Peptides against a protein of PDB entry 6GMG. Designs and how they scored, part 248

Target 1, 331 residues: chain A of PDB entry 6GMG
Amino acid sequence: DSDDRVTPPAEPLDRMPDPYRPSYGRAETVVNNYIRKWQQVYSHRDGRKQQMTEEQREWLSYGCVGVTWVNSGQYPTNRLAFASFDEDRFKNELKNGRPRSGETRAEFEGRVAKESFDEEKGFQRAREVASVMNRALENAHDESAYLDNLKKELANGNDALRNEDARSPFYSALRNTPSFKERNGGNHDPSRMKAVIYSKHFWSGQDRSSSADKRKYGDPDAFRPAPGTGLVDMSRDRNIPRSPTSPGEGFVNFDYGWFGAQTEADADKTVWTHGNHYHAPNGSLGAMHVYESKFRNWSEGYSDFDRGAYVITFIPKSWNTAPDKVKQGWP

## One batch from the design tools (peptide; made by RFdiffusion4, then SolubleMPNN)

Design b2_p19_6_s3 (from b2_p19_6, 9 letters changed)
Fold by OpenDDE base, seed 4:
Structure b2_p19_6_s3 (fold): chain B 331 residues (1-331), chain A 19 residues (1-19)
Amino acid sequence: as target 1 above (331 residues)
Amino acid sequence: SAADLINAYNQEAEEKARA
C-alpha cells in the first residue's frame, strides 16, 4: 500500500546534511536529512559518532513521537508531566466573558480553559524540577543516595513535591528508565544520568462517558496541574483524538516535541525538535519532515490539541541527544 | 483521512513499544 509507513534507509556516518529550509521561524528538513544531522551532532556516545541503527530509524519513522523516541531512547511514558494553569483567570473569564458569535457555551468554556494554561510557566516548572533532579544526581552513586539528595533539595526549597508518595512517578522515574540500568548507560549510577525534557500536546476531552460537547470542544476540568507541584495526572490520557465538530473533520491524537537539556535561560530562544507524520514517501502524506522550532512556534500547537504538558525523563550523560546548546537548522 | 492514517500509525508505535 502506498500509504504504508517506510523505514528510512541508513545514511553513511560521515555524510553531511543538506541545508535546512527556513519556514516561519522554524528550520525544516526531510527525515533522511535529519538522520544525517543527527549522526553528525546528536549521535555521540562518549564523544564518538554513531550511525543511527535500523531500530532507531524505525522509531523515528513513526513521526512526531519518533523524534522524542530516538533522542530519549525510549517510547514516551509521559508519567512525570508538568503544566501551569491560571485558575483565577479561568474563573474570571468564565464569569465575565461571553461566547463569541456562533460559539456554543461548551466551546466557550473549552477555549477559556485552553487559554488559561501558561505554556511558558509550565515549561519553566519542568526546568526547575529538572535542575533540582540534576543536582540530586550529580554526586549520587546509587538510587538511595539520589533519593536522599532529592528530598534534601526539595526540603531546602520548600517544594510541595517533597510530599509526593515514594511510589509516585516523581520518585520512581529514574529507576524506571531503561537506560539507567544499561551497562553502557547509567549502569545503576545516578551520577551518570541527567534529566531531560520533552513536551506532549493532546486533547482533554478523552472521557468516553462524558458529554459529546466535551469530546468536541474540550473538558475544562481535565488534565489540570496539581497546585503547588504542577504535576499533571496523565493516567487518563489514552491518545484519543478530538471528536469532529463537522462531517469530514478529523484530528490527530498527539504531537511531541524534544527539548532535551538546553541551558538557554530565555525560553523563547530554546529549540524544539518534532516531526509532522509517519514516513510515507510513496503515499499521499509524503515523506516525513522534521522541524526545529523555537518555543513560540512549538507552544502555539494546533487546533487538534487543547493541552500541553512538559515531561521529564532521563538519559545517560554520555549521550549527546540532549546537548547544552542546540543549533537550529543546518549549517 | 490524513488524520486517520496518522493516528493509526501513532497507535502502532505505542503497540510496538509495549511489545
Scores: peptide ipSAE 0.751, ipTM 0.974, DockQ to the pose 0.955; fails the geometry check
Fold by OpenDDE base, seed 5:
Structure b2_p19_6_s3 (fold): chain B 331 residues (1-331), chain A 19 residues (1-19)
Amino acid sequence: as target 1 above (331 residues)
Amino acid sequence: SAADLINAYNQEAEEKARA
């Protein structure tokens, strides 16, 4: 079938990328060219460039999840997710606001809920937590030391995360990271790992037992962050897309954006790398494209989604998939 | 639809990752 996913061919290790195409504050390129850039910039293991393996190219070829998959080294588990929700705004708007012309009550409530999420604050919370984790990792040579450091850091900051259960995704995230256990990765040494961030956009109305309205227009109560911690319970995220509101309408179930570990303090200047769809160079969708977007472009999302989560995972420090600075486009 | 195709392969990706 012409619409079948295709794994991009290998690119020579020393092949330089073609220039990216600027578009609406984004830099865009075809997946093959991204592979070239990736090999030049992000592929390094212990300072040595690596050709993107067939497995990595295969992961990448799956599109929006592929970029995060390749750069994090694992399929996103999304267990350690953060967001920010303005409860006061939500309540106030529900109370004092009104549906737009032609907007149903359910549409109104769904929209208000969506708008009550603060993407920037959610991102900042994730960065804050990642920073704490990185400090905890820095001098820890076993998991016990890491956890002790983490608890101390949280206590010093009076962070509500200190009260999380020991089995929570927050405390178990490191031990559950495959690359942490790999000999050429962390080798069970926390100090060899660093926290990184990616983002997932998805639909709130995933409960099949809920009303059709919630599935079509969003579930205002779903996937809200816990007060104090900012943690989002992602257990009910099953990658179910938004239900069509009209015949022929279809929505994508998720989008992923890779941030990594950029040190740029201004959120608006951070670069998010993401893909559009799976690679189908001979199909109707065409070749996969990779975008390097500013935060504004990424966080804007699409109508397919009404939730954004910022997720923390870990990669070995020896990997260069999450550099301190990401340059948008090429050259 | 385009969305259907994308979702299908998103699902495949997840399945592959679990294998």
Scores: peptide ipSAE 0.753, ipTM 0.974, DockQ to the pose 0.954
Fold by OpenDDE base, seed 1:
Structure b2_p19_6_s3 (fold): chain B 331 residues (1-331), chain A 19 residues (1-19)
Amino acid sequence: as target 1 above (331 residues)
Amino acid sequence: SAADLINAYNQEAEEKARA
């Protein structure tokens, strides 16, 4: 079938990328050219460039999840997720606001809930936590030392995360990271790992036992962050897309954006890397494209989604998939 | 539809990751 996924071919290690195409604040290129850039910029292991393996090219070819998959080294688990929700704004708008012309009550409530999330504050919370984790990792040579450091850091900052259960994704995330255990990765040494961030966009109305209206217009109560910690319970996220509101309408179930570990303090200047769809060069969708977007472009999302989460995971420090500085496009 | 195709391969990606 012409619509079948295709794994991009290998690119020579020394091949330089073609220039990216600028478009409305983002840079765009075909997946083959991204592989070239990736090999020049992000592929380094212990300072040595690597050709993207067939496995990595296969992961990448799956589209919107592929970029995060390749750069994090594992399929996203989404367990350690953060967001920010303005409860007062939500309540006030529901009480004093009104549906737009032609907008149903359910649609109104869903929209108000979506608009009550603060993407920048959610991202900032994830960065804050990642920084705490990185300090805890820095001089820890076993998991016990890491956990002790983490608790001390949280106590010093009076962070509510210090009260999380030991089994919480917050404390178990490192030990559940495959690259932490790999000989050429962390080798069970926390100090060889660093925290990184990616983002997931998804739909709130995933409960099949709920009303059709919630599935169509969103569930205002779903996937809110816990007060104090900012943690989002992602256990109910089953990659179920938004239900159609009109005949012929269809929605994508998720989108992923890779941030890594950029040190740019201004959120608006950070670069997010993401893909459009799986690679189908001979199909109706065409070749996969990779985008390097500013935060504003990424956080805007699409109508397919009414939730955004900022997720922390870990990669070995020897990898260069999450550099301090990410340059948009090429050159 | 385009969304159906994308969702199908998003599902396949998850399945592949579990294998």
Scores: peptide ipSAE 0.748, ipTM 0.974, DockQ to the pose 0.948
Fold by OpenDDE base, seed 3:
Structure b2_p19_6_s3 (fold): chain B 331 residues (1-331), chain A 19 residues (1-19)
Amino acid sequence: as target 1 above (331 residues)
Amino acid sequence: SAADLINAYNQEAEEKARA
């Protein structure tokens, strides 16, 4: 048995997917079957269905990051990230709350901080910003026009993002998107691009110079959103996993979920696509599985992570990897 | 461990993307 990653084989372009399986409120399938669905539903470029390339299949095979990678067209940079943190809740719980039985003070503080993040509000903030960006993109045929539109939109809404530096991820994200510059992508035309959203779960206690307690139980002060903007400084995220709290314990360093550009107004009804691990059909981990989860299932996360960020990037409108409506499972 | 394996390939993915 080999634990080596395997790139899934090509699937015929016209092969239909097998039915997905229900799993704890989500739809689940093996990676090969997801490729089939992807080719039928998400593969379209300029209205033409495409077979997933070997490169794309390779990206996908890396697991949780692979779904976002394939659908966004680039490896996640995570630069334009949003979250929501309830400072009052945090302070109140620290003051009036008590550690659970057997819970250390550090563990208590880490947990309280984690629980003080509002995933729904964070997601809504990202959607709000994406909407503003999309309006700015719609009638802009060069970057200057896009930026002018964006500033105008922000001013009209009295949004604190209007005060961000021109070099900030907020304003530079479009120009730094490879597909924006591609001839068959945006071709340097903002109106050919649209904002999309994915989410990253990760660990707050990544500072190697901090206390062991923070690495084990979380850093309550790390990766908080800036007031007003909701922006999270992701520069200190180096994909370092949570430190074990007991011998033999191990944690995964991140999880990614793809949302795209769904128009469903009810957050609870939105669908998030994500993978479990790299494809190892002949190894102990087994074949990669792809999940299509509702927001509640996605946002719950795992004990491996105490932070969730909602990230904005861009794809060409000619791609169908981020449709307005995503159907969970198959058929 | 399973986590170690996953993390290793997560790292490989990042490295590949930078190449």
Scores: peptide ipSAE 0.752, ipTM 0.974, DockQ to the pose 0.952; fails the geometry check

Design b2_p19_6_s4 (from b2_p19_6, 10 letters changed)
Fold by OpenDDE base, seed 1:
Formats: structure tokens, sequence, C-alpha cells
Structure b2_p19_6_s4 (fold): chain B 331 residues (1-331), chain A 19 residues (1-19)
């Protein structure tokens, strides 16, 4: 019951974390202990450690989205999303493949579509774009300069994003970031901001006007990236979970994973931070746990989801919620 | 909230996977 959600108590600034424990190849800890780690490692503003505020602890208490929320400084809007889809693979498998034993045609098509997405290539595209954005931010002291730099960078790279409309999420993302406008954030200075990445897993079959089969097994045509840009139209994502395929079956609506701005070139070595559920220490769900997973564990996802998107947003450079290096677990 | 629903579902999924 969502009514059982509790804001974790404050942790002393100097309290060191307890050791994380391994859980299915990932590092795991209770939310209170993550707060301790966060204060030691990620809390820095202008190089000074900060106690996690009550507001931040409240954001965090919402579970998987809470981890992204507290580290990005805003609730995820998911407007600037990237993915990679292999159209040739999809067509070939539909043509030459066949449903497995007991698999319906709709289930087969949904599965083939899911398998035609490449999480690693999607992630790499987002990193590529974030890098371009960071170069555009570096010497820009107003939004106009940032946009001009961005267009030049895209032109130099012959990137299809150069053809996007000025009002697109791609060009409007910075100006729509609250921390960009904050005095203690960007203060309207692009050079004080950096691009960061998080990921969302969700269900493709969210259209209530579509067939029941699409809601149960996925919509093969939904949430595909645009050719050339890799942009995913997320406007139809309304956090609707997969429909049950059998009585008593239930699915979760989404999962969020925080990457930030790690510089590790090997995708498999990158660390993704996420939560299991809202914090309910006195409820049936129990205390919230935070996981630090390698990319392999994150990108695998769950049967609840058939889409993964990699989203770009911005945070002030003065924040340490997105360091170049993330160490898994503690110590 | 949407956040609350996700959290509950994730727990149930995790419990199911652990069973």
Amino acid sequence: as target 1 above (331 residues)
Amino acid sequence: SAADRINQANQEAAEKAAA
C-alpha cells in the first residue's frame, strides 16, 4: 500500500556506510545505508559534503525513480530519450522465424520486436550525444551560445540531430531544466551544466485503443527510435504496465537506473544505481533497498518491460551526483 | 502515485523471482 511510504530519517553527515552485500551479482544495501554512502560520495556541492535534505530523502523514498530523482534533482521527464532498433533483424525474424511451442503469433511478434532492440547501442548513442552536448556547453555563457555551439558540433559530425526543430526536446532540454535556472545551480550559464544519463524500462503496449494482444504481448511498432537520430518519442509513455496474460499475474509499470556521467569506455563496466520499491519499513513491502548493478544486470531488465530508453538531462557541474568514476558497493 | 505503483510491483516481482 502506497500509504505505507515513509521518508527515511536523516543520517549524520560523518556516519560511514556499512558494507554492501552481494545480491545476484550486484551490490545491495538498505536505503538508510545508501544515504550514508550518498553523503560521503555524491552529496558534494562546490566540493563540500552535504547532509541529504528532508526533501531529497522524500524523493529517494519513492524507490527506483527516487534514486534518479535525488541524483538528477528533478522528477524524470523522459523527453530526450534514445534507443537502437535493428529493423533488418526484425523483418528477417518475422519472415523466417516461427512461434515457439505454445507461443501465439502476437506473443511471437512482441518478443521479436523486443529482441530487435540493442540496449548497448542505445546506451552508446546517448553517450555520444551527451558528449556533443558537453562540448557545446563548455564555453557557452548563455543559451544562444550553447545552441549555436550545438549546431556547429552536429554539423561537424554530420549528425542527423542537426535537422531537429528548435522546439524539439533535443534543443529545449537545457532551458527546461530547473537547476539550470537556479542561482546555486547553473544560474542561466550553460558552462556550469553538464549532460547526464539515466535509463527507463517500460512497456510498449500502453495504447488502450489497441488490441488486447498488444497490451499483453507488446506493440511491435511502438517506441521505436527515429532513423539517424535514435530519438524515441516518449509522449505515449503513460506509465501503464503490461496487461496480465493469466489470472493473478501483475506487472510493474517502470524501472529507472541512474548512470550519470561515468567516463568508463567499456559499457559492461559501468555502474547503474536503482531501487526496488518505495520505502515502507513498517509495511508489507519492507524497507527500500538500493542496488548498484553493472550494465549487464541493468540492461537485462524484467519480463515486465519490452522497451529500454536512455535519457539525457542536465545537472550543475558543482554537484557530485554524477562523478566520472562510480565504485560499486562499499567499501 | 505512479512511483508508488512501481515500487510495489517491483517488490512483488522480486519476491516471485526469489521464490
Scores: peptide ipSAE 0.027, ipTM 0.665, DockQ to the pose 0.054; fails the geometry check
Fold by OpenDDE base, seed 4:
Structure b2_p19_6_s4 (fold): chain B 331 residues (1-331), chain A 19 residues (1-19)
Amino acid sequence: as target 1 above (331 residues)
Amino acid sequence: SAADRINQANQEAAEKAAA
């Protein structure tokens, strides 16, 4: 029940976190303790620790999306999303593969499509693009300079993104970032901003006009990345969950994982921060828990989802919500 | 509302993660 959501109370600025506990290959803690960690590690503005504000605590209380929300400073818009899809694998498996025992044709096709996405390559593409954007930001003191730098970088790399429309989410992402315009943020200075990454898991079969089978087992053609760019059109993602395949079965609409701007080159060693559900300490769901998962644990996802996207947004460099190194758990 | 959808988002996933 959404009415059970509660904003976590404020934590003293200097309160140290309790130790995290291992849980299924990830580090886990209750949301209040994450706030303590956040204040010690991620709260810094211009090098100074900050208490998490009531507004930020409210954002956080929404669960998995709340973690991304509080760290990015805005509700995820998901406009600049990347993925990797192996078309050859997909076609080959459809042609030469067979449904498993008891598996319907639609279920088989949905599964094959899901398996044809490469989460690691999708993540790497996002990192590649983020790096290009960061280079373009570095010494750009106005948006025009940033865009010029970006185009040059793309041209040098022969990147298909250079052919995107000027009004595309790719080129408009910075100007559409609220913190870029804030006086204490970017102050309209691109060089004060950096690109960051988060991930969204969601269901492909969201089209209500499609077959019931697609809603139950996935739409093999939905949310594929564009060739060359890796861009995913997220406009049709309306946070609609997978349709039940049996009575009593239910699925959730999305999961979000925060990566930020870690510099760890090995994808498998990167840490992804996410929440289980909205904070309901007095409700049936209970208190919100925050997880810090390795990429393998994050990318595995759940049966609720058959798509993963890696999204780029921006935060001020003065924020420490996206440090170069993220330590899993506490201490 | 968007808030309602957000609130519903993680129930099953949370249960699966806790299992």
Scores: peptide ipSAE 0.024, ipTM 0.674, DockQ to the pose 0.099
Fold by OpenDDE base, seed 3:
Structure b2_p19_6_s4 (fold): chain B 331 residues (1-331), chain A 19 residues (1-19)
Amino acid sequence: as target 1 above (331 residues)
Amino acid sequence: SAADRINQANQEAAEKAAA
């Protein structure tokens, strides 16, 4: 019950974290200890360490989405999302493959579709686009200059994103970022902003008007990236979980992982920060835990989800919530 | 465990908090 959620208490600004502990190749800690790490490493505004505010602690307490929320400065809207889907692999496997023993046709098709997504290529596409955006931001002091730069960059690279509508999430994302307009944020100056990335795992079979099989086993045609751009239409994602396939089975609606703006070229070495559930220290779920996972551990996901999207948003460069290098765990 | 991944109850509350 969401009523069991508690806002973690404030941590002294100079309180050092306790050591993280390993958990299946991840670094794990309780949310209170993550706050301590966050204050030491990620809290800086214009180089000055800050205590996590009550509002930020409240955001964080909402679980996996809370980690992305506190670091991005806004609740995720997921409008600018990328993925990679191998259409040839999908078609070939449907044609030449067969259901496993006990697997229904719907299960088979859902599984084949899930396996036809390439998480690494999806992540790479998002990084590529973020890089283009960052180049467009660098010397732009108004939105018009940013958009002009962006179009030029896309034209030079012959990128299909150049054909997107002006109202597309791709072009409107900066304008729609609250911190861009804030005096202590971007102050309407694109050159004060940088692109950052987070990821969302979710279920494809969310259409209540579709077949029960799609809700249970996935919709093979849902949430595919557009050819050329890699953009995923997220408008139909309503945070509806996978339908149970057996009595008593239940699935989670989403998972969020924060990447930020790490410069590590090897995807496998990148660190993704995420939470398990909302903070309920006095409830059945218990205290919220925060995980710092390598890409392999993050991208593996859970059976709850058959889609992964890599989303671009923006934060002020003055924030240190998205540093070039993220160290896993503590110390 | 499923309990370790439960974010389901948070969405509506989070959206309200963000508004």
Scores: peptide ipSAE 0.027, ipTM 0.720, DockQ to the pose 0.426
Fold by OpenDDE base, seed 2:
Structure b2_p19_6_s4 (fold): chain B 331 residues (1-331), chain A 19 residues (1-19)
Amino acid sequence: as target 1 above (331 residues)
Amino acid sequence: SAADRINQANQEAAEKAAA
């Protein structure tokens, strides 16, 4: 029950973390220890180390979304989301493939759709777009200049995003970022901001008016990226979990992973930070744990989810929550 | 384990906190 959630206590600014522990190929620690690491590594504003505030600790306490929340500075809106879907593979498998023994048609279609998404290509698309956006930000001192630069960059690359509406999440994302407007953040200066990436795993079968089969096994047509742009319409994502397929079965509504702005070219070597559940040290769930996973560990996801999106948002360059290099674990 | 993935109960409270 969410009523058991507790805000982690403050950690002394100079307290060093305890070593992380290996867990299923990832580094794992309790949330309080992550706060210690965060203060040492990610807390810096204009090069000055900061103690995680009570508000930030409260955000963090919400689990996986809390990790993204505290590092991005805002609750995830997920509006600027990218994915990669192999339409030809999907069509061919539906046409030529057959359900496995004991697999229903709906289950088969849901599985084939899930398997037609490419997490690596989705991630690469988001990184590509983030790079374009960062170039557009670099010398832009007002939003108009940023938008002009962005359009020019897209035109030069013959990117389909150049045809997006001015009111689309793609063009409106910066102006809708609270930290962009803050005096100690962007101060309405795009050149003070940088694009960052996080990922969300979620369930496709969220339409309550759809068949029970789609809610149980996935909606093959839901949350596909638009051809050319890779943009995913996330408007139908209401954080509804997968419906149980058997008595007593339950699924989680979402998972979030923080990437930031790592420059590692090899996707497999990138580090994704995420949490398991809300912090309930005195409850049945126990203390929140934070994981630092390699891309393979993150992108594998869980049976709870059949969609993955890679989302772009912005943070001030003065923040160190998205460094070029992220070291897995501690030390 | 299921316990390692339990984020479901957080959304409503998180949205309220973010408002």
Scores: peptide ipSAE 0.027, ipTM 0.719, DockQ to the pose 0.413

